# Ledger of designs, part 236: peptides against a protein of PDB entry 3WG5

Target 1, 218 residues: chain A of PDB entry 3WG5
Amino acid sequence: LAKNIVYVAQIKGQITSYTYDQFDRYITIAEQDNAEAIIIELDTPGGRADAMMNIVQRIQQSKIPVIIYVYPPGASAASAGTYIALGSHLIAMAPGTSIGACRPILGYSQNGSIIEAPPKITNYFIAYIKSLAQESGRNATIAEEFITKDLSLTPEEALKYGVIEVVARDINELLKKSNGMKTKIPVNGRYVTLNFTNVEVRYLAPSFKDKLISYITD
Target 2, 218 residues: chain A of PDB entry 3WG5 as posed
Amino acid sequence: LAKNIVYVAQIKGQITSYTYDQFDRYITIAEQDNAEAIIIELDTPGGRADAMMNIVQRIQQSKIPVIIYVYPPGASAASAGTYIALGSHLIAMAPGTSIGACRPILGYSQNGSIIEAPPAITNYFIAYIKSLAQESGRNATIAEEFITKDLSLTPEEALKYGVIEVVARDINELLKKSNGMKTKIPVNGRYVTLNFTNVEVRYLAPSFKDKLISYITD

## One batch from the design tools (peptide; made by RFdiffusion4, then SolubleMPNN)

Design b2_p24_3_s4 (from b2_p24_3, 12 letters changed)
Fold by OpenDDE base, seed 3:
Structure b2_p24_3_s4 (fold): chain B 218 residues (1-218), chain C 218 residues (1-218), chain A 24 residues (1-24)
Amino acid sequence: as target 1 above (218 residues)
Amino acid sequence: as target 1 above (218 residues)
Amino acid sequence: MAPKNVKPNKWEGLIIDPLGIVEK
């Protein structure tokens, strides 16, 4: 019997190989306990493309629904965060958050200016982000414009355009609004109806390693 | 003769004692070179209150104008970032960014739930954020609501309500729009008119220490 | 199993983060 448990964990900061380890750890814990879902409270300005792609793949391989929740107010799922969200089973946003701005860059020059990605790379990520949107039944045109126009959206706009599924102020409202929704991508080959009736919310703390890495990068 | 130099530096991630060191270093470099201003491209979900207050104080003690620019699109000046912005000489935001959500918390419980700040602490920060807004001639009512309502605003809303001074897509537009504006707080006891006519833009890279700390916290 | 070091892929160093600290 799947325990009526929903895990909540926070992922904050840049998307790196360490962020992959966090996703993997959190999802694995929730999988091991046969949770109804895990909610990842995501706040990221973006990060590395390699780490992002690995995170998307890890979410797609999850045995349980992974909900990306752009939280708290003021947070963003910017750049790499948008790809991660689009690769997830459900996207929620708190009011006052943002999503988008997905143009890939090669990095910064010595003078701190952006080194633009060549058209070949940009076109690859256009195809990739469109694929994520299409596979999840989300707005692929807007997903493309997250790159081509560097578009960023409010939660209300993102909901209106069919980029996300829920606008919620907190975990309780998220659970209430998402109860009975189907996942936008399969879990183990099947679209799952979320059941948040009488769920226990369990928060996952960062590991000591996670805290240490956060402390050193903070 | 003040060199027609504008420094640009990035501050990203959580507000910590390390973020203070970054602000101090960047501002000090710009002060030493008698820059017209430094623009801090800020993207933060918030952080520690002690570090935030120290950063605000460091900005207030700056010998040159410090412009907080919420950048890039998708970024935020959330929580502690809003206080920092309100304590600065000029606030700019890129389209698709956010500002606000300033409710103080004590941290997260072992179960990852928010530990709410007691009314005494919340009231202290209400008074503090209102003071920053009032001192800078910005909307103190909205500043209070950043805490009491956990309000977050778009750049357009923040401009409309008199929280910020500029909406700009990039550094060039920021310089163009802010040219001839007066600082919202004094520089060495005087309100300064910004002069961005024929300026050289110099980007400051993170120090090796800054990169290392970012690497460990990422 | 030791966390498999995610093999550097062809996107190593590519940033979808305007604030990304590129590990040199």
Scores: peptide ipSAE 0.038, ipTM 0.274, DockQ to the pose 0.058; fails the geometry check
Fold by OpenDDE base, seed 4:
Structure b2_p24_3_s4 (fold): chain B 218 residues (1-218), chain C 218 residues (1-218), chain A 24 residues (1-24)
Amino acid sequence: as target 1 above (218 residues)
Amino acid sequence: as target 1 above (218 residues)
Amino acid sequence: MAPKNVKPNKWEGLIIDPLGIVEK
């Protein structure tokens, strides 16, 4: 039986394997405690597509609802972050955040110029992002435009266009607004109605590893 | 019963979540086929510490020996690559390669200057790298110096100092030299004696994803 | 135990960071 617990964790920065580990750890903790949901406060400029896809898959395999909350104000769910959001059970955004800009690139040249992804890759991600949107009952046309136009949206626009479900200023407002909403994708094969009545909010701190965003680079 | 199969795969570029996925995929394939070992031809300047730690953990969880081979000539197992190597069952290097330079950094500033890791982080990685060296029966003092002095070694130096086990020009020489060696860390709780007598060498191509990474990280 | 289909991650290394923030 689900406890009246909602976990909240933060994921900030580039989407990488570490980000996957953060998602996996956080979701696993929340699953183990039979939480009603976990809210991931997301602030990312993007990152690696593989990590992103793994994160999406991990979210989709979650035994509990995973809510992506683009937070705080000034944060973004840019690029890979948009895919993660679209792959999640519910998307919320704080005022002053953004979502979109999903054009895949192969990276940056030594001079900082973008190395364009070949059409085959771009087309794959178009299909992928559209699939995520369709599976979640979100705007697949806008999802495509996140790639084809490198579109970025405000929370209000994203809500208006049916990309996201909630605009909320804080966790309390998010819980209040999302209470009684159905997850946009299944949890264990079922669409779950969120129950945030009398919930304990439990914050997960980054592990020491999670705090250790260290580059071991030359 | 182990088949007389040795897998060979290549991992090139920055250590990221994708690199973890490569390791995981490659090792899993080799495990599923009950290979005698997998050799990972590694060429990396380093990358993310979290991805590195996950890779190390994945290697340590391998059901078969994982040999890190710094290859080809001109390649490096720099920074995160050194940790991965030290976490592996056997390290080989080709002539003209390097290993070391493990000082953690937080990243680069906008002007390209290194953002230094706080002492707490540096000390953590010192302890971590020393642990990897000690657990593998490799030179923990040199492992520490990879951080404290940002030391880089040639294959000959690394062999001399007991950081690596083999210097080999190619896969054939590696197999020949490592035949009958014990893994430096356990495989399924046991130190395995490598048996490369009459082995089939099976090359794993990067998945389309993996090929894409190599293009992105170059 | 169903063999975990190790789907080769086809998008390994692809960067979806149009903002250029993926630090090299």
Scores: peptide ipSAE 0.053, ipTM 0.305, DockQ to the pose 0.061; fails the geometry check
Fold by OpenDDE base, seed 2:
Structure b2_p24_3_s4 (fold): chain B 218 residues (1-218), chain C 218 residues (1-218), chain A 24 residues (1-24)
Amino acid sequence: as target 1 above (218 residues)
Amino acid sequence: as target 1 above (218 residues)
Amino acid sequence: MAPKNVKPNKWEGLIIDPLGIVEK
């Protein structure tokens, strides 16, 4: 019996234009193979807002479900990572991970102090993050508080508050728990019920370019 | 049966003189073909005030309805984009988009800080944005607050407050929901009831020039 | 070569990283 394919790929580190290229590559591969879904194991401290917004758009334009999985334990979907997660078809977190802390900043001073974003920018991202939450049927109040209070949550808290859909220890538990769930946003205009019965898991490796850039940025 | 034509075109990026040329080209094509309407999928962070004002005038001079659709998800009608939307015959937003943050600025400092516009300029744009809202029968108080509070809204909030007319996930839903609506400003001196029954959707591609400029500015 | 069409937007250089991890 032809097994449905689920791709799994890792995205780690700062959100940049290169991270966009990784998302685009991974999702494109999964789309080409008509995968049931792609799971992105996300571990990010945050990054650039422009890259983040492009990644969100790329996810939302995906022909297949994109599951953000904050993994492994100790990982975070911090800052820009939270926006990416909230823009996705399903959010999962492993135990010992975190999500939130989404207040935008202009950068850092030479002394390492945060340069605050002006209220205009902060208010824009409040509206943006709330819209992502509302569109996905997730907790928009908490999404706002990720900015206004720099709130960070555990997986259990995030699940409890309706920010995420799944807490799972590993890919197998994720597939098991998310089987039969509807995507929180549409795929090609339709909410899809995930079918992870009799799936083959395929791991996507970072490209040589991906490894090189990670090596330069790490 | 001869189908009425609805054109759809995308305008993305900073509002500039080139963006004016795009609007002019797209609207002109739709006018020449006596289209029922043109839908402009708008995604902009803002831009130049002069270009924005020219675009508003070009829309208001259109021989056919111009629908601004903040699309796709993750897009914004930010800053100048809000003025353009408020100057249009109908505003729609996709879920996951935003509108607002209209306070004028003189530019950015080398450190990325906003250079504030003097009160005289701010007051001018308050009057201008209020006039656009009032003329279109939209919420002028909120339009003012887009400047005075740098307010940004979700589609649901914008609809609720009477800033926009439609929340739609895609072009088909937009056409369905806006069918039978009256334009918020007149077309050739008359408020037009939109008729999207039995329409052909025609997508306008960016010109080679449009692509080249996008390529140079990207 | 995928066009690096990261369009300059008003969010260019804006960071959503309140934890300051980007500067390490």
Scores: peptide ipSAE 0.038, ipTM 0.296, DockQ to the pose 0.065
Fold by OpenDDE base, seed 1:
Parts: structure tokens; C-alpha cells; sequence
Structure b2_p24_3_s4 (fold): chain B 218 residues (1-218), chain C 218 residues (1-218), chain A 24 residues (1-24)
């Protein structure tokens, strides 16, 4: 019987227009092969708001489930990464990772101090992040606090508070724990029950372009 | 029996004079075919006040119902987009979208800080947005707070507060939920009851001109 | 783990470019 395919790809570093291209490429490959899902191993400190919003849209337009997995241990889905996670079909975190700290900023001053976003922008992103949480049936109060209190959570806290769905050490544990779970948002208008029994795991490598830009932005 | 036609078109990005041309073109096509309605899938961060006001007028002069649908998930009807929505015959939002943040500004300083509009301009737009809400029987107090507090809402909040009429995941759900609703403003001097039973949905593609300008303004 | 309420200096956060608002 044709094994259900699960793709695994890595997204690391700042969220930029190039990160959008990575998400788009990876999801497109998995869609073309009618994969059961794609798992994105995410490690990001945040990045650009515009790129983040485009990535969320691209995930939500996916023909297959997109699982955000904050991995490896020591990784984060910080700032923009939290929004991306909340916009996805399932969130997993490895032990020793973090999520949150979502307050929007305009940038940094010469001394490295944060230039705060005006209330207009902050309130926009509060509504946006709450909407992502509500749509996915995740904790909207905590999602708001990711901005208003710049809250950050451990995997265990995030699971407890209903922000995420899975804590897993590795891909195998993730597949095992998420098998039979429903996606937290629709796939092509339908909630999908994940079937990870007897799956083939395929790792997607970054393109040459993907490798070069990570070097420029690091 | 000749199926009632519903057109669907997308408006994305900044509200500019070009966005007016898109609205005008789309509505004109739907008018020419005596469509039951046009649904505009709106995703905007805002834009120019003059273009926004012209778009509102064009919607209100439409010979057919114009439904603003904040779509897809992650989209917004921010700033100018909120005014456009409030000026329309029906507002729908997809889960994961936002509306609000309407305070007028003069622009941004070199450091990215907002240059506030003087009270005279702010008060003008308060009166304008309240008028749009009142005319459409929507919550004028919340509409004012979109400016005075730079408030932003989730779809569920916006529905609860009586700012919008429908929360829908997709076009099919929108058609189903809005079937039998009366338009919130008149169409050619009459409130229309939407009839979406057995409709043919036609998607309008952006023109070549429409595609080019999105690239220039992105 | 970074303290819950402290953005680590290594985090860029969510950078928001001023997108078009209702400008007169």
C-alpha cells in the first residue's frame, strides 16, 4: 500500500521575504506529492511583520496539514514565530524550547533600545493574534498576553494553557502523539484527522538559495 | 432556470487610486451582468483617505449588493479597509482576520513614528465613520472607538458588537449564511434581500494592470 | 530559557513597517 508521506523541513533564523519563499516552496512540494502533512521545524527569534502575515496566509491556504514544530531543544518560536505557529494546523514544541514575546516594535535605536510601536499598530496585532488563536481553538487570552505582557512560555506551560497541542522530543514522538489528532484549522475547508500510521518521512533540504540567504542574515 | 450570478473578486494591499479602479471595474462587470451580488475579498492594511472615500461612494452607488469579505484567514480590513467595509451592503469576516485601527495620520517620521493628524482632521473622520455605521445600522460607538482608541476587533467581537453581519470560513459558507439577509444599506434606494439559492459563482481575475500595481506598491 | 517577560537582546521581535493607514 502506498505509504502516506510526511515531509519534514527546517525554517531557521529571521522571518523575512526569503522565509516566505522557503515556506511556499516546502508546502508546494508536499502538496504536489499529496503528502499526509508537512512538519516545519521552526527556530526563529522573529522578524518582519509583513513576511509573517504572508507566511500565515500561505499555511492557511495549504492543501495539506502544516505542523509547526519548535525544534530542536533551545529553539524558539519567538515573536513572528508565535504568530506563524498560531496560524498553523498543529503546534508542537520540543522540551527546552520557547514560544511568545510577540509585542510589535518599529525597530531598534542606535543604542539597541526598542522603538515601541504606536498603540494603533499594537492593537492591530492584538486583534490579529487573538483571531489566530480563536480560529484555531487555542487560548486567545494567552495569545493577547504574548503582546501585552510580552509573555513567553515553556512547552509544558503552552500545552497546559491550551496554546499548543503536542510536546515531543523528536519527529518520531511527534508523529506518534499527533496521530489521530484533528487539525486545529481547516485544510481546504475541512478539519483533517492526521494519519501517521506507517508513514514514510521525507526530509526536504534547503535550496542553494535558501542556504545563501541564511548566511547573509546570520 | 438562469442561475443567479454572484461575482467574487479580490482586493489586496494598500488602498490607492488604483484600488479605486479595481473596485470600479469589478462592480461594473457585476452590474453589467445583473449579478445578484459581488463579493470583494478584501485584505488591506489601509491607505489613502481620498481613495478610500471614493471607493465608499462607488460601493454606495452600485446597482447591485457589494459584500465586503475580509478574507483569507490572516487578512485585515485595517484603517481604510474598515471604512470601506462600513460603507458596504454586507460585511463578512473569515476566522483569523481583523477589522479596525482607523485613526487618521499624516504619515510617518524618519524614525517610523506616526505623525498624528490634527484634531480637525481626526474629528472629520470620526464624524465620517460614525455616519457610515449609523447609515448601515451598525455600531457607531465602536466605529468611533476604531479611531479614538485605535480599536481592532476579531470577527467574533465584530459580530458580537454589531459591526459586521457574518463570520464565514469560505465563500460557500458566506453564501449560505447571508442568504435571506437584507442589505445594510440601500441598493438603488431599496434594501435588497440576498438570494443565494442555486447561484453560480464567478471569479473575477485581476487585470494585467491590477497585477502590475500590486508589485509596485508591495 | 529567557525570563518570561524579558525579550532577549538576540530577539528581533516583530518588526512592523509602517504600512499605509488612513492618510490625508
Amino acid sequence: as target 1 above (218 residues)
Amino acid sequence: as target 1 above (218 residues)
Amino acid sequence: MAPKNVKPNKWEGLIIDPLGIVEK
Scores: peptide ipSAE 0.042, ipTM 0.276, DockQ to the pose 0.204

Design b2_p24_4_s1 (from b2_p24_4, 11 letters changed)
Fold by OpenDDE base, seed 1:
Structure b2_p24_4_s1 (fold): chain B 218 residues (1-218), chain C 218 residues (1-218), chain A 24 residues (1-24)
Amino acid sequence: as target 1 above (218 residues)
Amino acid sequence: as target 1 above (218 residues)
Amino acid sequence: GALGVEIPLEASEKAREAYKARLA
């Protein structure tokens, strides 16, 4: 019986146009091989809003389930990472990780102070993040508070509040716990029940380009 | 029995004079083929007021119903996109999309701060957006608040408040839900009942020029 | 610290400036 394949890839660092290319590449590989799912181990402090929105679209257009896994311990899905997670088919977090802090900013001043986004932009992202939460059946109130209160949550809190679906220490526990779960958003217009019985885990390594750009942006 | 044709085209990115050309081209093709309707999959963060107003006029002069569909998930009909939507024959939104944030601005300063529009301009656009809402039988109070409060809404909120007519996950659901609906504005002086029974969906691809300009303006 | 959702002013604000300046 052909083993169902689950891909695992890592995305670390700032969310940029290059991060979009990484997501696109990883998901495309997994799609081509008709994988049961791809797990993206995500660790990000945030990044560009445009890149984030493109990544969310790419995830939602995936032919396979995309699981965002905030990993390893100490990692975060901060800011842009939270949006990406909320736009995905399943969110998992490892113990000792965090999610949230989603307030949009225009950037940093020369002195390192935050340049605040105008209300127009903030309200846009409030609507956007709430829509992602609502679409995925996740806590839209908390999603809003990720912006309005700059809220950050632990995995246990995020699970409790219905922001995420799984707390898992490693990939094996993630696969075990998520087996039989339905995706929180459709895959090709249908909610998919994850089947992680008799799976082969395949790790996708970052390309040389991925490593180089991560090195430059870190 | 000749299948009724529904065209689908995508408009993504900034609303510009080029975006007007895209709308004009798409609508003209659909008019020439006596389509039952054209669906424009819209994803825009906003754009030029002049181009927006021209697009609204072009939609209102259409010989066929023009449906604005905020799509895919993660897309927005922000700012100029909201005006365009409010000027159309039917508005649909996919889950995970947004609409609103319509406050006019003169631009951004060199430091990235918003240059506010003077009250005269703001009041002009308040009157304009309210007129679009009133003409289409949509919520004029919320339309005003898109400016005065820079309000943004989810699809569910927009539907609830009577800003939009349909929430749909895909084109098939959109066609199904909108079948038998009356246009919110006239087509050639008459309100049209949409007939999406036994339809052929035809996708219009962006021209090479469309792709190039989208790439430059993104 | 969390970078927030950085809206890069230059490219996307030229885009959003072009977007918002067009609502000028």
Scores: peptide ipSAE 0.026, ipTM 0.271, DockQ to the pose 0.183; fails the geometry check
Fold by OpenDDE base, seed 4:
Structure b2_p24_4_s1 (fold): chain B 218 residues (1-218), chain C 218 residues (1-218), chain A 24 residues (1-24)
Amino acid sequence: as target 1 above (218 residues)
Amino acid sequence: as target 1 above (218 residues)
Amino acid sequence: GALGVEIPLEASEKAREAYKARLA
């Protein structure tokens, strides 16, 4: 039986393989405690595509609903963050946040210029992001445009276009608004109706490892 | 009941968050089929520490034994590959392979020179690699020296020093030599005796995603 | 920028660039 517990954890900074560890650890803790859901407060400028894909896979394998919450105000789910969000069971954004800008690049040249991804890579990620959107019942056209136009959206735009499910100022408003919503992707093969009535909110702190890597990557 | 099946998959190139996806996919397939074990043929010059740590964690969470096999001849489990190996249930090496050189760096400067990791990071990885060695009953002194001396070993040296468990020329010899060995770390909380009598070997091919990322990283 | 604590892979600059499929 799911306990009336919701975990909240923060993931901030670049999406790397370490970010995967953070997702895995946090989701695992919440799974072990049979939480109603975990909310990941996400603030990322993007990162590695490989890490992103692993994170998406880890979310999709979650035994509990994973809510991506672009938070706090001023935060972004840029680039890799958008893919992660689109791969999650529910997306929320705080006012003053952004989502999008998903064009893949190969990196930066010595002069700081973007090295463009070859069409093969770009097309792969177009197909991938569209798949994530379609599987989650979200706007696949906008998902494609996150790449092809490097589109970035406000929370209101993202909600309007059917990219995200909730705009919320804080965890309490998020829980209130998402209560009774169905997950956008299945949990253990089933679409779950979120129940956030009389829930205990438990905050997860970064591990020492998490802090160290964050310190190194900052 | 474990089926008399052993999976074999190849992981080649830099250790990245994508490499985690490869490990996760391959191990998951083998878990789903209740395989006796999975053998990962590893050839890596190293990679990201964060990805490495995630891979180690994924291996440790495996429901089946994960054997790291440094293969083919000429391959290496360099740097991150050594950590992965030390985090696995069994390490094998083919003749003409190498393991070690685990000193962490922050990256390369514009001129290609190594940017040294600060002592805090180096010390963290010393503690980490020693922990992996100790948990697996492998030589923690040598594990430390993989960092402090940037030590690289031959298969024979690694076996002699108690870093690895098997030297084998091919999968058949590996299966023969490892048959009846106990895993160096637990599987589902238990040290497992490997049973490779009359096993079917199933090779896993890279996914399209795996091929694409390999193609991009090559 | 995420200082990837890279355990030194002699990653050719090319491999390093290829792994940087960053979604910017």
Scores: peptide ipSAE 0.020, ipTM 0.264, DockQ to the pose 0.075; fails the geometry check
Fold by OpenDDE base, seed 5:
Structure b2_p24_4_s1 (fold): chain B 218 residues (1-218), chain C 218 residues (1-218), chain A 24 residues (1-24)
Amino acid sequence: as target 1 above (218 residues)
Amino acid sequence: as target 1 above (218 residues)
Amino acid sequence: GALGVEIPLEASEKAREAYKARLA
């Protein structure tokens, strides 16, 4: 019996157009091999809204389940990372990680102060994040508060409030806990029941290009 | 007149033994070329205490000034990153970054709770971080509070309290603002006045090895 | 176990406020 394959890859740093390319490459590899799922170990402070929306779209178009795993301990799915997580098929967090803080900004001024987004932009992202939560059957009230209160949550809080599905220390615990769960959004128009019994875990290394551009854009 | 060279490199992610290798490689390249300084763009959630202490030692043994720059906006010099920064010749932060949260822990339990460090370990790190601050002429009271209160600071707060020396949006602003500053610790037994007039900026890319191991250890 | 210097959850919130989504 061909072992079901689960891919694991890491995406770390600012969300940029290059981060989109990383997501696209990783998911494409896993799709080509008909993987049971891909786990993206995510650690991001945030980044560009345009890149974030493209990443969400790429995840939603995936032919396989995409699991966002906020990892390792100390990591964050902050700002853009929260949107990406909410747009995914399953969210997991390691202990000592966080999610939230989604209030949009235009950037930082010369004095380091936040340049506030105009109400029109803030309201757009409120609607967008609520839509992601609603479509995935996650807590839309908390999703809104990630913006309106700039709320950040622990893994335990995020699980309790129905923002995420799993708290796990490592990949093995993640696979064990998520086995038999349904995806929170459809895969090819159907909700998939995850089967992580007798799986082979394969790690995807960053490409040379991924490594070069992460250096240039960071 | 041979242009004075300033190297720039990025170190991102968990502080591990491999992060030490990255620091060592980058600093060695800059030393070999008699650079005016090396700027390390740092973004870290923390990591291993042993690796952190080795990195601090490597910085202190540098033949050239090592500037820790918490960058890009969104980045952190958290936990181990704060120790590394305090052990360096100059600290800069970009707007929208943070520093602090230095309370040592033994790890995370199965339920995601923090495994507290025993008082003996906590007291060791209090003494250590205070020593780094004192040796560099930085705020030792705040350095202690990074542990005892798990304090985190904005760039503006860190500058105000005398934890860091520069707030800068980019490398050019960093060079401009730090020009003429004395290093906070000695270089080869002497405090160096930084000269960033008419410098050439050279970027150091991560090695293939750096890129591979960052993937494995993250 | 490996002795870690890790960010408490509370401190990470302030660090994250700085990482807000940039609109281009």
Scores: peptide ipSAE 0.029, ipTM 0.246, DockQ to the pose 0.093; fails the geometry check
Fold by OpenDDE base, seed 2:
Structure b2_p24_4_s1 (fold): chain B 218 residues (1-218), chain C 218 residues (1-218), chain A 24 residues (1-24)
Amino acid sequence: as target 1 above (218 residues)
Amino acid sequence: as target 1 above (218 residues)
Amino acid sequence: GALGVEIPLEASEKAREAYKARLA
């Protein structure tokens, strides 16, 4: 019986236009192979809001379920990463990871101090993050508090509060726990029940360009 | 039976004179074909006030209903986009989108700080946005608060408060939900009941110029 | 003539600056 394929890819570092390219490439490969899903192992401190919004859009346009997995232990879906997660079909976190801290900033001053975003920007992202949460049936109050309180959560807290769907130690546990779950947002207009029975896990390696840019930006 | 045509076109990015040209071109095509309506999939962070006002005027002069659809998920009708929406015959939003944040600014300082508009300008746009809301039978109080509080709303909030008419996940749902609705502003002096029964959906592609300018401005 | 003040109703640059804003 032809095994259903689950792709696994890693995205690490700041969310930039290049990160968008990585998401797009990985999802496209998985779409082309009619994968059951793609799991993105996400570890990000945040990044650019424009890139984040484009990534969210790309995920939402995916022909297959995109699972954000905050992994490995010690990783975070911080700031932009939280938005990306909330825009995805399923969120998982490994023990020892974090999610949240979504307050927008304009940047850093010469002295390294944060330049606060004006209320207009903050309010925009409050509406945006709430919308992502509401669309996915996730906790919109907590999503707002990720901004207004700059809240960060553990996996267990995030699960408890209905921000995420799975806590899993590794890919195998993730597949096991998420098997039979419905996507939190539609895939091609339909909520899909994940089927991770008899799946082949395929890891997507970063391209040479991915490695080079990651190396330059780190 | 000759199918009624509904055109769908995308407008994404900053509202500029070029955006006006896109609106004008798209609406003109739909007018020429005696379309039942045109749906503009709008994703804008805002833009120039002059271009916005021209676009509103062009929409209001349309011979056919112009539906603003904040789409796809993750899109926004921010700032100028809100005015455009309020000036249209029907507003729809996809889940995961936003509307609002309409406070006028003069621009950005060298340090990236907002240069606030003088009270005269702010008051002008308060009057303008209230007028758009009142003319369309939409919530003028919230329209004002889009400026005075720089308020941004989710689709569900916007619907609840009577700012928009439809929340829809896709074009098919939009057509289904808006079928039988009356336009919120007149078309050629008459409020029109939308008839989306047995319609052909035709997508208008961006012109080469549209693509090129979008590419350069991104 | 509408006040040709290039008033960026920049929720665009705010959204573009929000877009450029580091959600750091």
Scores: peptide ipSAE 0.031, ipTM 0.307, DockQ to the pose 0.109; fails the geometry check

